Peptides against a protein of PDB entry 5B16. Designs and how they scored, part 9

Target 1, 136 residues: chain A of PDB entry 5B16
Amino acid sequence: TPSRINHNERLEFLGDAVVEFLTSVHLYYLFPSLEEGGLATYRTAIVQNQHLAMLAKKLELDRFMLYAHGPDLCRESDLRHAMANCFEALIGAVYLEGSLEEAKQLFGRLLFNDPDLREVWLNYPLHPLQLQEPNT
Target 2, 136 residues: chain A of PDB entry 5B16 as posed
Amino acid sequence: TPSRINHNERLEFLGDAVVEFLTSVHLYYLFPSLEEGGLATYRTAIVQNQHLAMLAKKLELDRFMLYAHGPDLCRESDLRHAMANCFQALIGAVYLEGSLEEAKQLFGRLLFNDPDLREVWLNYPLHPLQLQEPNT

## One batch from the design tools (peptide; aimed at target 1 E119 N123)

Design b1_p12_4_s2 (made by RFdiffusion4, then SolubleMPNN; from b1_p12_4, 5 letters changed)
Fold by OpenDDE base, seed 4:
Structure b1_p12_4_s2 (fold): chain B 136 residues (1-136), chain A 12 residues (1-12)
Amino acid sequence: as target 1 above (136 residues)
Amino acid sequence: SRAEQVLQQLNQ
């Protein structure tokens, strides 16, 4: 029987894949002339722990983490790592319990504070396989 | 372009 921690790690695993997939697809269609190296560089920047932690902060996950796990978070770097993991788990849960579309919408909303840029990101055509993804 | 603006945002 998996513990709640194990379940969270499983969700993190799933969320990591979802975040990377969404990032890859949107970059691919948004920048049709950008070479693979450039695409990879931007993807890395978007999905790295430091950036995901910043996105997590927009959801006030930092306050949550300090409340729930304060004794284990003595350093700022530890907090960032924990927030990134928690953010991945959240995205994983949204995908699992909702849909890829819901995960996409949440992720896009957090990526851009400018609503116009957000709409550009979200409204670019995506890979046809997205339509074939199950909700759970 | 709008795409370029997105790129600039991502570069920050």
Scores: peptide ipSAE 0.219, ipTM 0.840, DockQ to the pose 0.051
OpenDDE base, seeds 1, 2, 3, 5: peptide ipSAE 0.154, 0.151, 0.173, 0.154; ipTM 0.815, 0.816, 0.827, 0.817

Design b1_p12_4_s3 (made by RFdiffusion4, then SolubleMPNN; from b1_p12_4, 4 letters changed)
Fold by OpenDDE base, seed 4:
Structure b1_p12_4_s3 (fold): chain B 136 residues (1-136), chain A 12 residues (1-12)
Amino acid sequence: as target 1 above (136 residues)
Amino acid sequence: SRAEEVLQQLNQ
């Protein structure tokens, strides 16, 4: 029987894949002339723990983490790592309980504070396989 | 272009 921690780690695993997939697809279609190296560089920047932690902060996950796990978070770097993991788990849960579309919308909303840029990101055509993804 | 603006945002 998996513990709640194990469940969270499983969600993190799933969320990591979802975040990377969404990032890859949107970059691919948004920048049709950008070479693979450039695409990979931007993807890395978007999905790295430091950036995901910043996105997590927009959801005030930092306050949550300090409240729930304060004793284990003695350093700022530890907090960032924990927030990134928690953010991945959140995205994983949204995908699992909702849909890829809901995960996409949440992720896009957090990526851009500018609503116009957000709409550009979200409204670019995506790979046809997205339509074939299950809700859970 | 709007795509370029997105790129600039991502580069920050």
Scores: peptide ipSAE 0.212, ipTM 0.837, DockQ to the pose 0.051
OpenDDE base, seeds 1, 2, 3, 5: peptide ipSAE 0.168, 0.154, 0.177, 0.142; ipTM 0.816, 0.814, 0.827, 0.798

Design b1_p12_4_s4 (made by RFdiffusion4, then SolubleMPNN; from b1_p12_4, 5 letters changed)
Fold by OpenDDE base, seed 3:
Structure b1_p12_4_s4 (fold): chain B 136 residues (1-136), chain A 12 residues (1-12)
Amino acid sequence: as target 1 above (136 residues)
Amino acid sequence: SRSEQVLQQLNQ
């Protein structure tokens, strides 16, 4: 329905911002000596549709998309774009109904298969207060 | 370093 489409687009809008923010914050703190150009390059790589689509596959969103929108996904680029949008909407929903922390945890879990690298990523705060008071 | 490894993973 038009209302459902509108709702998903709104969630995508929110999720896009959340993914961008989480990525930016983690890169900023994790790499204190990296110049702006480097930070921007890595952020672009992380949030680009191709990468987000890959993350979406880990959640089996590809199966969902095939089931719900198969006829409309005749091109790989179309599928990638749709998957990325769906992923953003999901992150937006997690943030909206849960918290930024929950969105962070989900995003981090998907970003890294290596648990050691995942832990390094997740240990960096999303807010200055967390940096100052990590156990709060 | 671990941080460098993180970067490598993110750019795969």
Scores: peptide ipSAE 0.303, ipTM 0.875, DockQ to the pose 0.052
OpenDDE base, seeds 1, 2, 4, 5: peptide ipSAE 0.295, 0.217, 0.275, 0.214; ipTM 0.873, 0.842, 0.859, 0.847; seed 4 fails the geometry check

Design b1_p12_5 (made by RFdiffusion4)
Pose (drawn by RFdiffusion4):
Structure b1_p12_5 (pose): chain A 136 residues (1-136), chain P 12 residues (1-12)
Amino acid sequence: as target 2 above (136 residues)
Amino acid sequence: NVSNRPLSDYLQ
């Protein structure tokens, strides 16, 4: 009778929705002219596990992760995939303890390497229907 | 705006 609640699968399950939300909102507001197709395309291109793993390496998560040796089979696939999932667990935990804005800052800062692109991603403009009318 | 918080603090 093992304990499955001691994993990061909980914070991964939360982080999945967290990353999905951040990507959806940012890709929504930064492109008020782009339809659902491009939005889903960019989103699915970002939430990809390989991309999330390479993005996780920027936090050196491979050095802080509790990855144990397997029975016999232990390729790079298991390690990178573990990084990908553990990253979602991390941003899920940051979303939980820290505010949502802290998840926005974390994922935003981790996405674009150029600091000049981050200022746009993090500071998305209002909706065009809100832009025309300042008050109501 | 971009935060001045170190990314290493998120691992703590």

Design b1_p12_5_s1 (made by RFdiffusion4, then SolubleMPNN; from b1_p12_5, 6 letters changed)
Fold by OpenDDE base, seed 2:
Structure b1_p12_5_s1 (fold): chain B 136 residues (1-136), chain A 12 residues (1-12)
Amino acid sequence: as target 1 above (136 residues)
Amino acid sequence: MISDKPLSSYLE
């Protein structure tokens, strides 16, 4: 069986793709007149380590990290990277053990504290394949 | 590289 570290890294790999995909799809529909360069720029802002770390903090993953690793994460940049990776692993796990829909819901709920903005993000149309297979 | 800012700033 793979080590816990290996398992987390694999989940992170998967989660990275899921976060990228969900972000891309939603941006595509939210900004129908925005060119590829603009879409890519916004995606970068959403998925960069600093932002993902902020999302992770909403789940209090920082408390977990400090408890588990303590001095190893005393530097802000180290903690931020670890938090971002942990967040990706979490999304990967939700997708793997649940569904893309569940990953989307979790991600969207964390992206916005404002219910109106959250609703706009989550209720924009999805690709036909996603509508047909919500549990994929 | 772009500045870190809330996602809400893109949707408002």
Scores: peptide ipSAE 0.022, ipTM 0.634, DockQ to the pose 0.033
OpenDDE base, seeds 1, 3, 4, 5: peptide ipSAE 0.015, 0.015, 0.017, 0.017; ipTM 0.544, 0.549, 0.561, 0.583; seed 4 fails the geometry check

Design b1_p12_5_s2 (made by RFdiffusion4, then SolubleMPNN; from b1_p12_5, 6 letters changed)
Fold by OpenDDE base, seed 4:
Structure b1_p12_5_s2 (fold): chain B 136 residues (1-136), chain A 12 residues (1-12)
Amino acid sequence: as target 1 above (136 residues)
Amino acid sequence: GISDVPLSSYLE
């Protein structure tokens, strides 16, 4: 059994890929006429640490991090990076122990506060086996 | 439309 640190880092690795994938797929469908450069720009903005940290805050991971690692997170940037990593680990864990769909649901719920936008995002297929077309 | 989602919606 790996150490907690190693396990968390492995989960971060997995979660990073899941977040990257979900973001990529949804952007691909949401913007059918947008060139690769534009898609990449959107993706970068969505998955950057600062944004993921904001999503993490919605889960109150900031309180968790300060409780668990407060002395090591005296700088805002350090906390932001740690929160982003923790968020990735969480997504990784949800994927690992649950499913890609569950990871998508969690991620989508955090991405949008607006229920209409959320619904549009969540209805896009993430795999060829998903046959439902997104709502217009 | 679906493609008319501002970037800011992803960052708030």
Scores: peptide ipSAE 0.057, ipTM 0.687, DockQ to the pose 0.048
OpenDDE base, seeds 1, 2, 3, 5: peptide ipSAE 0.032, 0.024, 0.028, 0.025; ipTM 0.691, 0.627, 0.658, 0.645

Design b1_p12_5_s3 (made by RFdiffusion4, then SolubleMPNN; from b1_p12_5, 6 letters changed)
Fold by OpenDDE base, seed 4:
Structure b1_p12_5_s3 (fold): chain B 136 residues (1-136), chain A 12 residues (1-12)
Amino acid sequence: as target 1 above (136 residues)
Amino acid sequence: MISDRPLSSFLE
């Protein structure tokens, strides 16, 4: 449905910003001595399509994508791109229907398989205003 | 749109 596609693309747009923002903020605080170039490098690694596609795979979105859109996703690059977009849309939806905190929690849980790293990422002190107003 | 880069950059 064209309407569904349009809605998904809008969610993707929103989710892209949310993922970018969350990643940037966390990296900024986690690496206080890292220069901008280093921060940007880490951010790129986290939010690039290939990585987001991997995160999407953890949610088994690949099964859904292949089931629903298999004929259009014959190439690995196409599937990866679609998976990344789908993941962004999901994060966007979580933010939209829930909160930035909920998006943060979902994103963080998927980023790290190591519980210790996950804990640090999710619970590292961030800017006070973010804690007070998660949707600001 | 964000393009792909080597994932190894995360470890660099």
Scores: peptide ipSAE 0.027, ipTM 0.670, DockQ to the pose 0.029
OpenDDE base, seeds 1, 2, 3, 5: peptide ipSAE 0.020, 0.020, 0.024, 0.025; ipTM 0.643, 0.638, 0.656, 0.667; seed 2 fails the geometry check

Design b1_p12_5_s4 (made by RFdiffusion4, then SolubleMPNN; from b1_p12_5, 6 letters changed)
Fold by OpenDDE base, seed 1:
Structure b1_p12_5_s4 (fold): chain B 136 residues (1-136), chain A 12 residues (1-12)
Amino acid sequence: as target 1 above (136 residues)
Amino acid sequence: SISDKPLSSYLE
């Protein structure tokens, strides 16, 4: 019987893997001529806490965090870290209760404000076999 | 977004 906090931590664990996977796959196919070092650099930039916190802010998770955990988040850096973790937990929950496709769509919509870039990211051709597999 | 600039540079 895990606590609610433990449940969120488990979702965060799952979400971290999903975010890492989606980012890696999309970068791999989107930039076929980019060396490993470049791919790793872009992945790090996308999945780092500061960036995930920015994505979380688009969902107004900052308001939620301050409301629910204000006394424990008196530092801006603590808030960013907590927001990043919360975002990962959210993605984990979407994957768990929905599908990888739904997690992909949510993540992609938040990554880019430019609709043209968003469409390229979301619809860039992946491996054909992935079209034949379940999303979960 | 942090990801916009680095990715867009490859698409332009």
Scores: peptide ipSAE 0.037, ipTM 0.707, DockQ to the pose 0.035
OpenDDE base, seeds 2, 3, 4, 5: peptide ipSAE 0.025, 0.022, 0.019, 0.026; ipTM 0.670, 0.637, 0.591, 0.650

Design b1_p12_6 (made by RFdiffusion4; failed a check: a repeat of another design)
Pose (drawn by RFdiffusion4):
Structure b1_p12_6 (pose): chain A 136 residues (1-136), chain P 12 residues (1-12)
Amino acid sequence: as target 2 above (136 residues)
Amino acid sequence: EEYLEELRELAE
């Protein structure tokens, strides 16, 4: 009778929705002209596990992760995939303790390497229907 | 680049 609640699968389950939300909102507001197709395309291109793993390496998560040796089979696939999942667990936890803005800042800073692109991703403009009318 | 500047202006 093992304990499954001691894993990061909980914070991964939360992080999945967290990353999905951040990507959805940012890709929504930064492209008020782009339809659902491009939005889903960019989103699915960002939420990809391989991309999330390479993005996870920027946090050196492979050095801080509690990855144990398997029975016999232990390829690079298990390690990178573990990084990908553990990253979502991390952003989920940051979303939980810290505010949602801290998840926005984390994922935003981790996405673009150029600091000049981050200022746009993090500071998304209002909706065009809100832009025309300042008050109401 | 011009498009990013426009987005920055709109965000302000």

Design b1_p12_6_s1 (made by RFdiffusion4, then SolubleMPNN; from b1_p12_6, 6 letters changed)
Fold by OpenDDE base, seed 4:
Structure b1_p12_6_s1 (fold): chain B 136 residues (1-136), chain A 12 residues (1-12)
Amino acid sequence: as target 1 above (136 residues)
Amino acid sequence: KERLEKLLQLAQ
């Protein structure tokens, strides 16, 4: 049985893949005429640590991180990196214990504050195949 | 990011 820290890192690993997958699929369907380079650019912008940390802040993960790990996060860049990783772990956990749909909904809600943009993002048709959770 | 939102608006 892995330690709590190792488990969190494993969830981060899974969550990273889920975030990248969801981002890729939605961009692919939303912009059918956009070339690969453009799709990749938008994906990078969405999944980069700085952006994921911003999403994490919407869930007040910064407060959590400072409470739990404050002494190790004296630098803003360290906090940002840790928040991004924690966000990935959260998405991984939602996928693992819930479903890809639940992860999709959570991620979409955080991506856009504007409900109209959120609905556009969430209501585009996606690939019908579902990812299966890895062996744990 | 702002451009993404603008593009999504066009996709409406």
Scores: peptide ipSAE 0.169, ipTM 0.834, DockQ to the pose 0.088
OpenDDE base, seeds 1, 2, 3, 5: peptide ipSAE 0.105, 0.101, 0.080, 0.092; ipTM 0.799, 0.793, 0.785, 0.791

Design b1_p12_6_s2 (made by RFdiffusion4, then SolubleMPNN; from b1_p12_6, 6 letters changed)
Fold by OpenDDE base, seed 4:
Structure b1_p12_6_s2 (fold): chain B 136 residues (1-136), chain A 12 residues (1-12)
Amino acid sequence: as target 1 above (136 residues)
Amino acid sequence: DKLLQELLELAR
């Protein structure tokens, strides 16, 4: 429905910001000696559609997408883009309905299959941050 | 992401 599409697009908008924010913060503190160009390069690699689509696949969102939108996703590139957007919407929803911490935990879990690396990413001592929801 | 994983290995 048009209403659902609009809602998903809004969630995607929010989720995109959350993903980029979390990525930026963690990179910033994990690599204090890395210059801006390096930080930006790594951030791009993490948040680009191809990577987010891969993360979405870990949640089996591809199965959902093919079931719900199969006729519109005949091309792999279209599916990848849709998957990335859906992932952003999911993160946006987690942030909206839960918290930034919950979004961080979910995102971090998906970023790394290695528990040790996940631990480094998620439990690195970061400066306390509070982000307010734009529409609340 | 292989690059990120390698990068985090350096952060250990």
Scores: peptide ipSAE 0.161, ipTM 0.832, DockQ to the pose 0.081
OpenDDE base, seeds 1, 2, 3, 5: peptide ipSAE 0.108, 0.142, 0.145, 0.134; ipTM 0.796, 0.820, 0.824, 0.816

Design b1_p12_6_s3 (made by RFdiffusion4, then SolubleMPNN; from b1_p12_6, 7 letters changed)
Fold by OpenDDE base, seed 3:
Structure b1_p12_6_s3 (fold): chain B 136 residues (1-136), chain A 12 residues (1-12)
Amino acid sequence: as target 1 above (136 residues)
Amino acid sequence: DKLLQELKQLAQ
């Protein structure tokens, strides 16, 4: 039986791919006239540790991380990296135990503060596989 | 802060 730490690392591995995929798909459809370089710039901004850590903070994961791993998080950069990893693990768990749709909803709700922009993001695009696999 | 001004208001 793998340790809890190993399990979280596996979830992080999965979540990293899910975050990357969801980000890429939404950017592709929401910005049809934006060149690849611009798409890549936006994706980098969304998935970088600093941003994912801010999303994690919205879920108050910073309080959890400091409690569980305080001695290992003396530097701000260490906390940021750990929070980003924790957020990825959370997304991985939501995808694994729930669905891609649930992961999309959670991620999208956290990305934007403006409710109008949030709705635009969440409604683009409808995943083609949702018709074949309604629970994803 | 907001991510790149909400991604430039999603291209407005």
Scores: peptide ipSAE 0.601, ipTM 0.935, DockQ to the pose 0.066
OpenDDE base, seeds 1, 2, 4, 5: peptide ipSAE 0.595, 0.594, 0.595, 0.586; ipTM 0.935, 0.934, 0.935, 0.933

Design b1_p12_6_s4 (made by RFdiffusion4, then SolubleMPNN; from b1_p12_6, 6 letters changed)
Fold by OpenDDE base, seed 3:
Structure b1_p12_6_s4 (fold): chain B 136 residues (1-136), chain A 12 residues (1-12)
Amino acid sequence: as target 1 above (136 residues)
Amino acid sequence: SEELERLKKLAQ
């Protein structure tokens, strides 16, 4: 359905911004002495399609995508791109229907398998003004 | 990815 596709594209648009924002904030606090170029390099590594697709695989979105869109995903690169987009749409939906905190928690849980690293990542704060905004 | 592994090491 075209309307459903458009809705998912809108969620992807929102989720892309949320993923980039959360990544930026956490990197900023985690690495206080790292220059902008280094921060940007690490952000790129986290939010690039290849990495987001790996996170999506942890949610078994690969099986979902192949079931729903198999004929359109004949190449590995096509599947990777679709999985990354689907992951962004999911984060967008969590933010929209839940909160920025819930999106943060989900994203952080997927980023690290090591519970110690996960705890370090999640313990760094978001901007106080963002935390105080309704539904953010 | 190799870059992610480097990040994890730095964050540890």
Scores: peptide ipSAE 0.171, ipTM 0.813, DockQ to the pose 0.063
OpenDDE base, seeds 1, 2, 4, 5: peptide ipSAE 0.093, 0.089, 0.111, 0.085; ipTM 0.755, 0.749, 0.774, 0.750

Design b1_p12_7 (made by RFdiffusion4)
Pose (drawn by RFdiffusion4):
Structure b1_p12_7 (pose): chain A 136 residues (1-136), chain P 12 residues (1-12)
Amino acid sequence: as target 2 above (136 residues)
Amino acid sequence: EEEREELAEEAR
């Protein structure tokens, strides 16, 4: 009778929705002209586990992760996938303890390497229907 | 808007 609640699968389950939300909202507001097709395309391109693993390496998560040695089979696939999942667990935990804006800042800062692109991603404009009318 | 601008500044 093992304990499955001691994993990061809980915070991964939360982080999945967290990353999904952040990507959806930012890709929504930064492209008020783009339809659902491009939005889903960019989103699915970002939420990809390989991309999330390579993005996770920027946090050196591979050095801080509790990855144990497997029975015999232990390829790069298990390690990078573990990084991908653990990253979602991390951003989920940041979303939980810290505010949502801290998840926005984290994922935003981790996405674009150029600091000049981050200022746009993090500061997404209002909706066009809200832009025309300042008050109501 | 102000909060977003602060986040953008902190990310520098």

Design b1_p12_7_s1 (made by RFdiffusion4, then SolubleMPNN; from b1_p12_7, 5 letters changed)
Fold by OpenDDE base, seed 5:
Structure b1_p12_7_s1 (fold): chain B 136 residues (1-136), chain A 12 residues (1-12)
Amino acid sequence: as target 1 above (136 residues)
Amino acid sequence: RERLRELAERAR
């Protein structure tokens, strides 16, 4: 039987979409008066490699990356890019083997250190059908 | 919401 283990690049592909989707949906609902340009700017800020790398660092993925690929990650920009990709792969795996809700919870917990802001982000009313769209 | 906006901007 074929291996159930997915390639990292495939998980990155999936995770990128999940992160993009979750970010977009939350921004859309949280800021109903914000124009498209503003929404796009905020989304970019959240999903850009630099920010995702910071989220990955909260999970201490940098220690794993430096151990496994240290010689290839001598530049800060290279490490940042690799960390961002690794974070996407992780989110992809959580979605694949768990659920969108689990991915949402993990992502939200990492986005905000402030419990009050985290609660607003995670518990803001979202349309249930929109959340199920990736499953169709 | 304003605080969330500030955080989004700081993510840059």
Scores: peptide ipSAE 0.478, ipTM 0.929, DockQ to the pose 0.047
OpenDDE base, seeds 1, 2, 3, 4: peptide ipSAE 0.039, 0.039, 0.376, 0.040; ipTM 0.715, 0.719, 0.911, 0.727

Design b1_p12_7_s2 (made by RFdiffusion4, then SolubleMPNN; from b1_p12_7, 4 letters changed)
Fold by OpenDDE base, seed 5:
Structure b1_p12_7_s2 (fold): chain B 136 residues (1-136), chain A 12 residues (1-12)
Amino acid sequence: as target 1 above (136 residues)
Amino acid sequence: SEERRRLAERAR
């Protein structure tokens, strides 16, 4: 049986891919006139460790991690990196145990505090046969 | 929509 640490690292590996994929797909469809360079830049901004750490904080993962691993995460940079990794592992777990749709919903809900922007992000058609939202 | 416009502006 693999160690818990190894399991988390595997989930992180999977989650990293899921986060990048979801981000790429949404950006691609939401910004049809944005060139590759702009899409790549925006993706980087969304999936960079600093931002993912902020998303993790919304889930109070920092409180949990500091409680369990305070001495190991006393430095801000270490905590930020660990938080980002933990967030990826969480998304990986949601995808693994649930579905891509569930991962998308969780990720999207955390990305935007503005409900209108959130709705646009989550409900914008990502497939030619998907219905468009009236207020997109 | 206005919402999409706002998103696009943030992406610039």
Scores: peptide ipSAE 0.029, ipTM 0.676, DockQ to the pose 0.056
OpenDDE base, seeds 1, 2, 3, 4: peptide ipSAE 0.021, 0.014, 0.017, 0.017; ipTM 0.615, 0.516, 0.576, 0.559

Design b1_p12_7_s3 (made by RFdiffusion4, then SolubleMPNN; from b1_p12_7, 7 letters changed)
Fold by OpenDDE base, seed 3:
Parts: structure tokens; sequence; C-alpha cells
Structure b1_p12_7_s3 (fold): chain B 136 residues (1-136), chain A 12 residues (1-12)
């Protein structure tokens, strides 16, 4: 049986894909006239470790990481990387234990503090066929 | 964060 560390790495693997997918889908529909290069640039900005670490701070993962792994996180860059990985594992767990919709909602709530911007991201009109997509 | 806000504004 795999260790808990290995399990977290597996969740991170899954969460990385979920974050990438959700980001791609939202950008695709929000910017219908934007070329692939622009979409890719926006996606990179959203899913890069530095940004995911900022989202992780909203969940107080920084306090958690310093408590649990302080001796290994002396450098700010090391903390950011670890927080980003932990965030991905969390999203992976939400998808695995809950649904893609729940992962979408959590991710969107963290992306924007402004309620108007949050609403645009989460409730932007989607293609009608997306109503038929599975929850997971 | 500010970049994301700008992105959202463009999406409106």
Amino acid sequence: as target 1 above (136 residues)
Amino acid sequence: SEKLKALAEKAK
C-alpha cells in the first residue's frame, strides 16, 4: 500500500489536470475571439505556482505548511512551490470525493474576491450542450 | 491578482 506522501502526490497529479481543465474551459468561453497564444498566456498566468500559492494563502495553507514542514521551507520559493502542490492536491481531492462542479465552485471563489468578477467567471453563459456533461 | 481582475473585466 502506498504511503500517505505517495497518496498526496497522486492527488496532486489529478488536481493539476482538473485546474488546467477548468481554467481552459472558462477561458475558451470567456474569450471567443482570442487566439490560442493569448488563451495559453492567460492560462499560464492562472495556473502557475506563484498564483496557486496566493490562492492557497486564502485557505491558510501557509500557516499549515509552516507548522507541518517549517524546517524544510526556509526559502520563500520553496514555500510557494509546496503550497501550489498542496493546493492542487486539495482540488484533486474535491474532485475525487465530490464533483467537478464542486471543484469549479471552490476554484472560482478563490480566484476572485470581488463578487461581480466572481459572478462573471462562474456564471458566464456556457454552450447549451454543457448542460449534458457529467458531474465528474 | 490584478492581472486576473483585468482579465475578468475584459471578459465582460
Scores: peptide ipSAE 0.160, ipTM 0.830, DockQ to the pose 0.046
OpenDDE base, seeds 1, 2, 4, 5: peptide ipSAE 0.137, 0.158, 0.153, 0.125; ipTM 0.826, 0.833, 0.828, 0.821

Design b1_p12_7_s4 (made by RFdiffusion4, then SolubleMPNN; from b1_p12_7, 4 letters changed)
Fold by OpenDDE base, seed 2:
Structure b1_p12_7_s4 (fold): chain B 136 residues (1-136), chain A 12 residues (1-12)
Amino acid sequence: as target 1 above (136 residues)
Amino acid sequence: SELRKELAERAR
């Protein structure tokens, strides 16, 4: 039986791929005229440690990290990195124990506080039965 | 689009 630490690292590995995949898919459909370089730029912005740490903060992972690992996270960059990793592990766990759809919903809810932007993001790719006009 | 503007902001 693997240690909890090893398990968390494995979840992080999986979550990293899920975050990357979901981001890529949504960007691809949201911006059909955007070239690869532009898509990559937006993807990088979304999946970078600074951004994922911000999303993690919405789940109060910062409080958890400081409580449990404060001495090891004296640097802001260390905390950011740890929070980003923890966020990926969480997404990985949601995917593993639930589904890609559940991971998508959680990720989308955290990406945007604005409900209109959130709805646009989550509705891509569009279902064939959807007739709503996107407000991008 | 509003979404693109938001993403562009985060890309800075």
Scores: peptide ipSAE 0.580, ipTM 0.938, DockQ to the pose 0.047; fails the geometry check
OpenDDE base, seeds 1, 3, 4, 5: peptide ipSAE 0.562, 0.579, 0.572, 0.566; ipTM 0.934, 0.936, 0.937, 0.934; seeds 1, 3, 4, 5 fail the geometry check

Design b1_p12_8 (made by RFdiffusion4)
Pose (drawn by RFdiffusion4):
Structure b1_p12_8 (pose): chain A 136 residues (1-136), chain P 12 residues (1-12)
Amino acid sequence: as target 2 above (136 residues)
Amino acid sequence: REELLERIEEHL
């Protein structure tokens, strides 16, 4: 009778929705002209596990992760995939304890390497229907 | 800012 609640699968399950939300909102507001197709395309291109793993390496998560040796089979696939899932667990935990804005800042800073692109991603404009009318 | 949006689109 093992304990499955001691994993990061809980914070991964939360982080999945967290990353999905951040990507959806940012890709929504930064492209008020782009339809659903491009939005889903960019989103699915960002939430990809390989991309999330390479993005996770920027936090050196491979050095801080509690990855144990397997029975015999232990390829790079298990390690990188573990980084990908653990990253979602991390941003889920940041979303939980810290505010949602802290998840926005974390994922935003981690996405673009150029600091000049982050100022746009993090500071997304209002909706065009809100832009025309300042008050209501 | 518009130029940065173009760079973000190209990058994505």

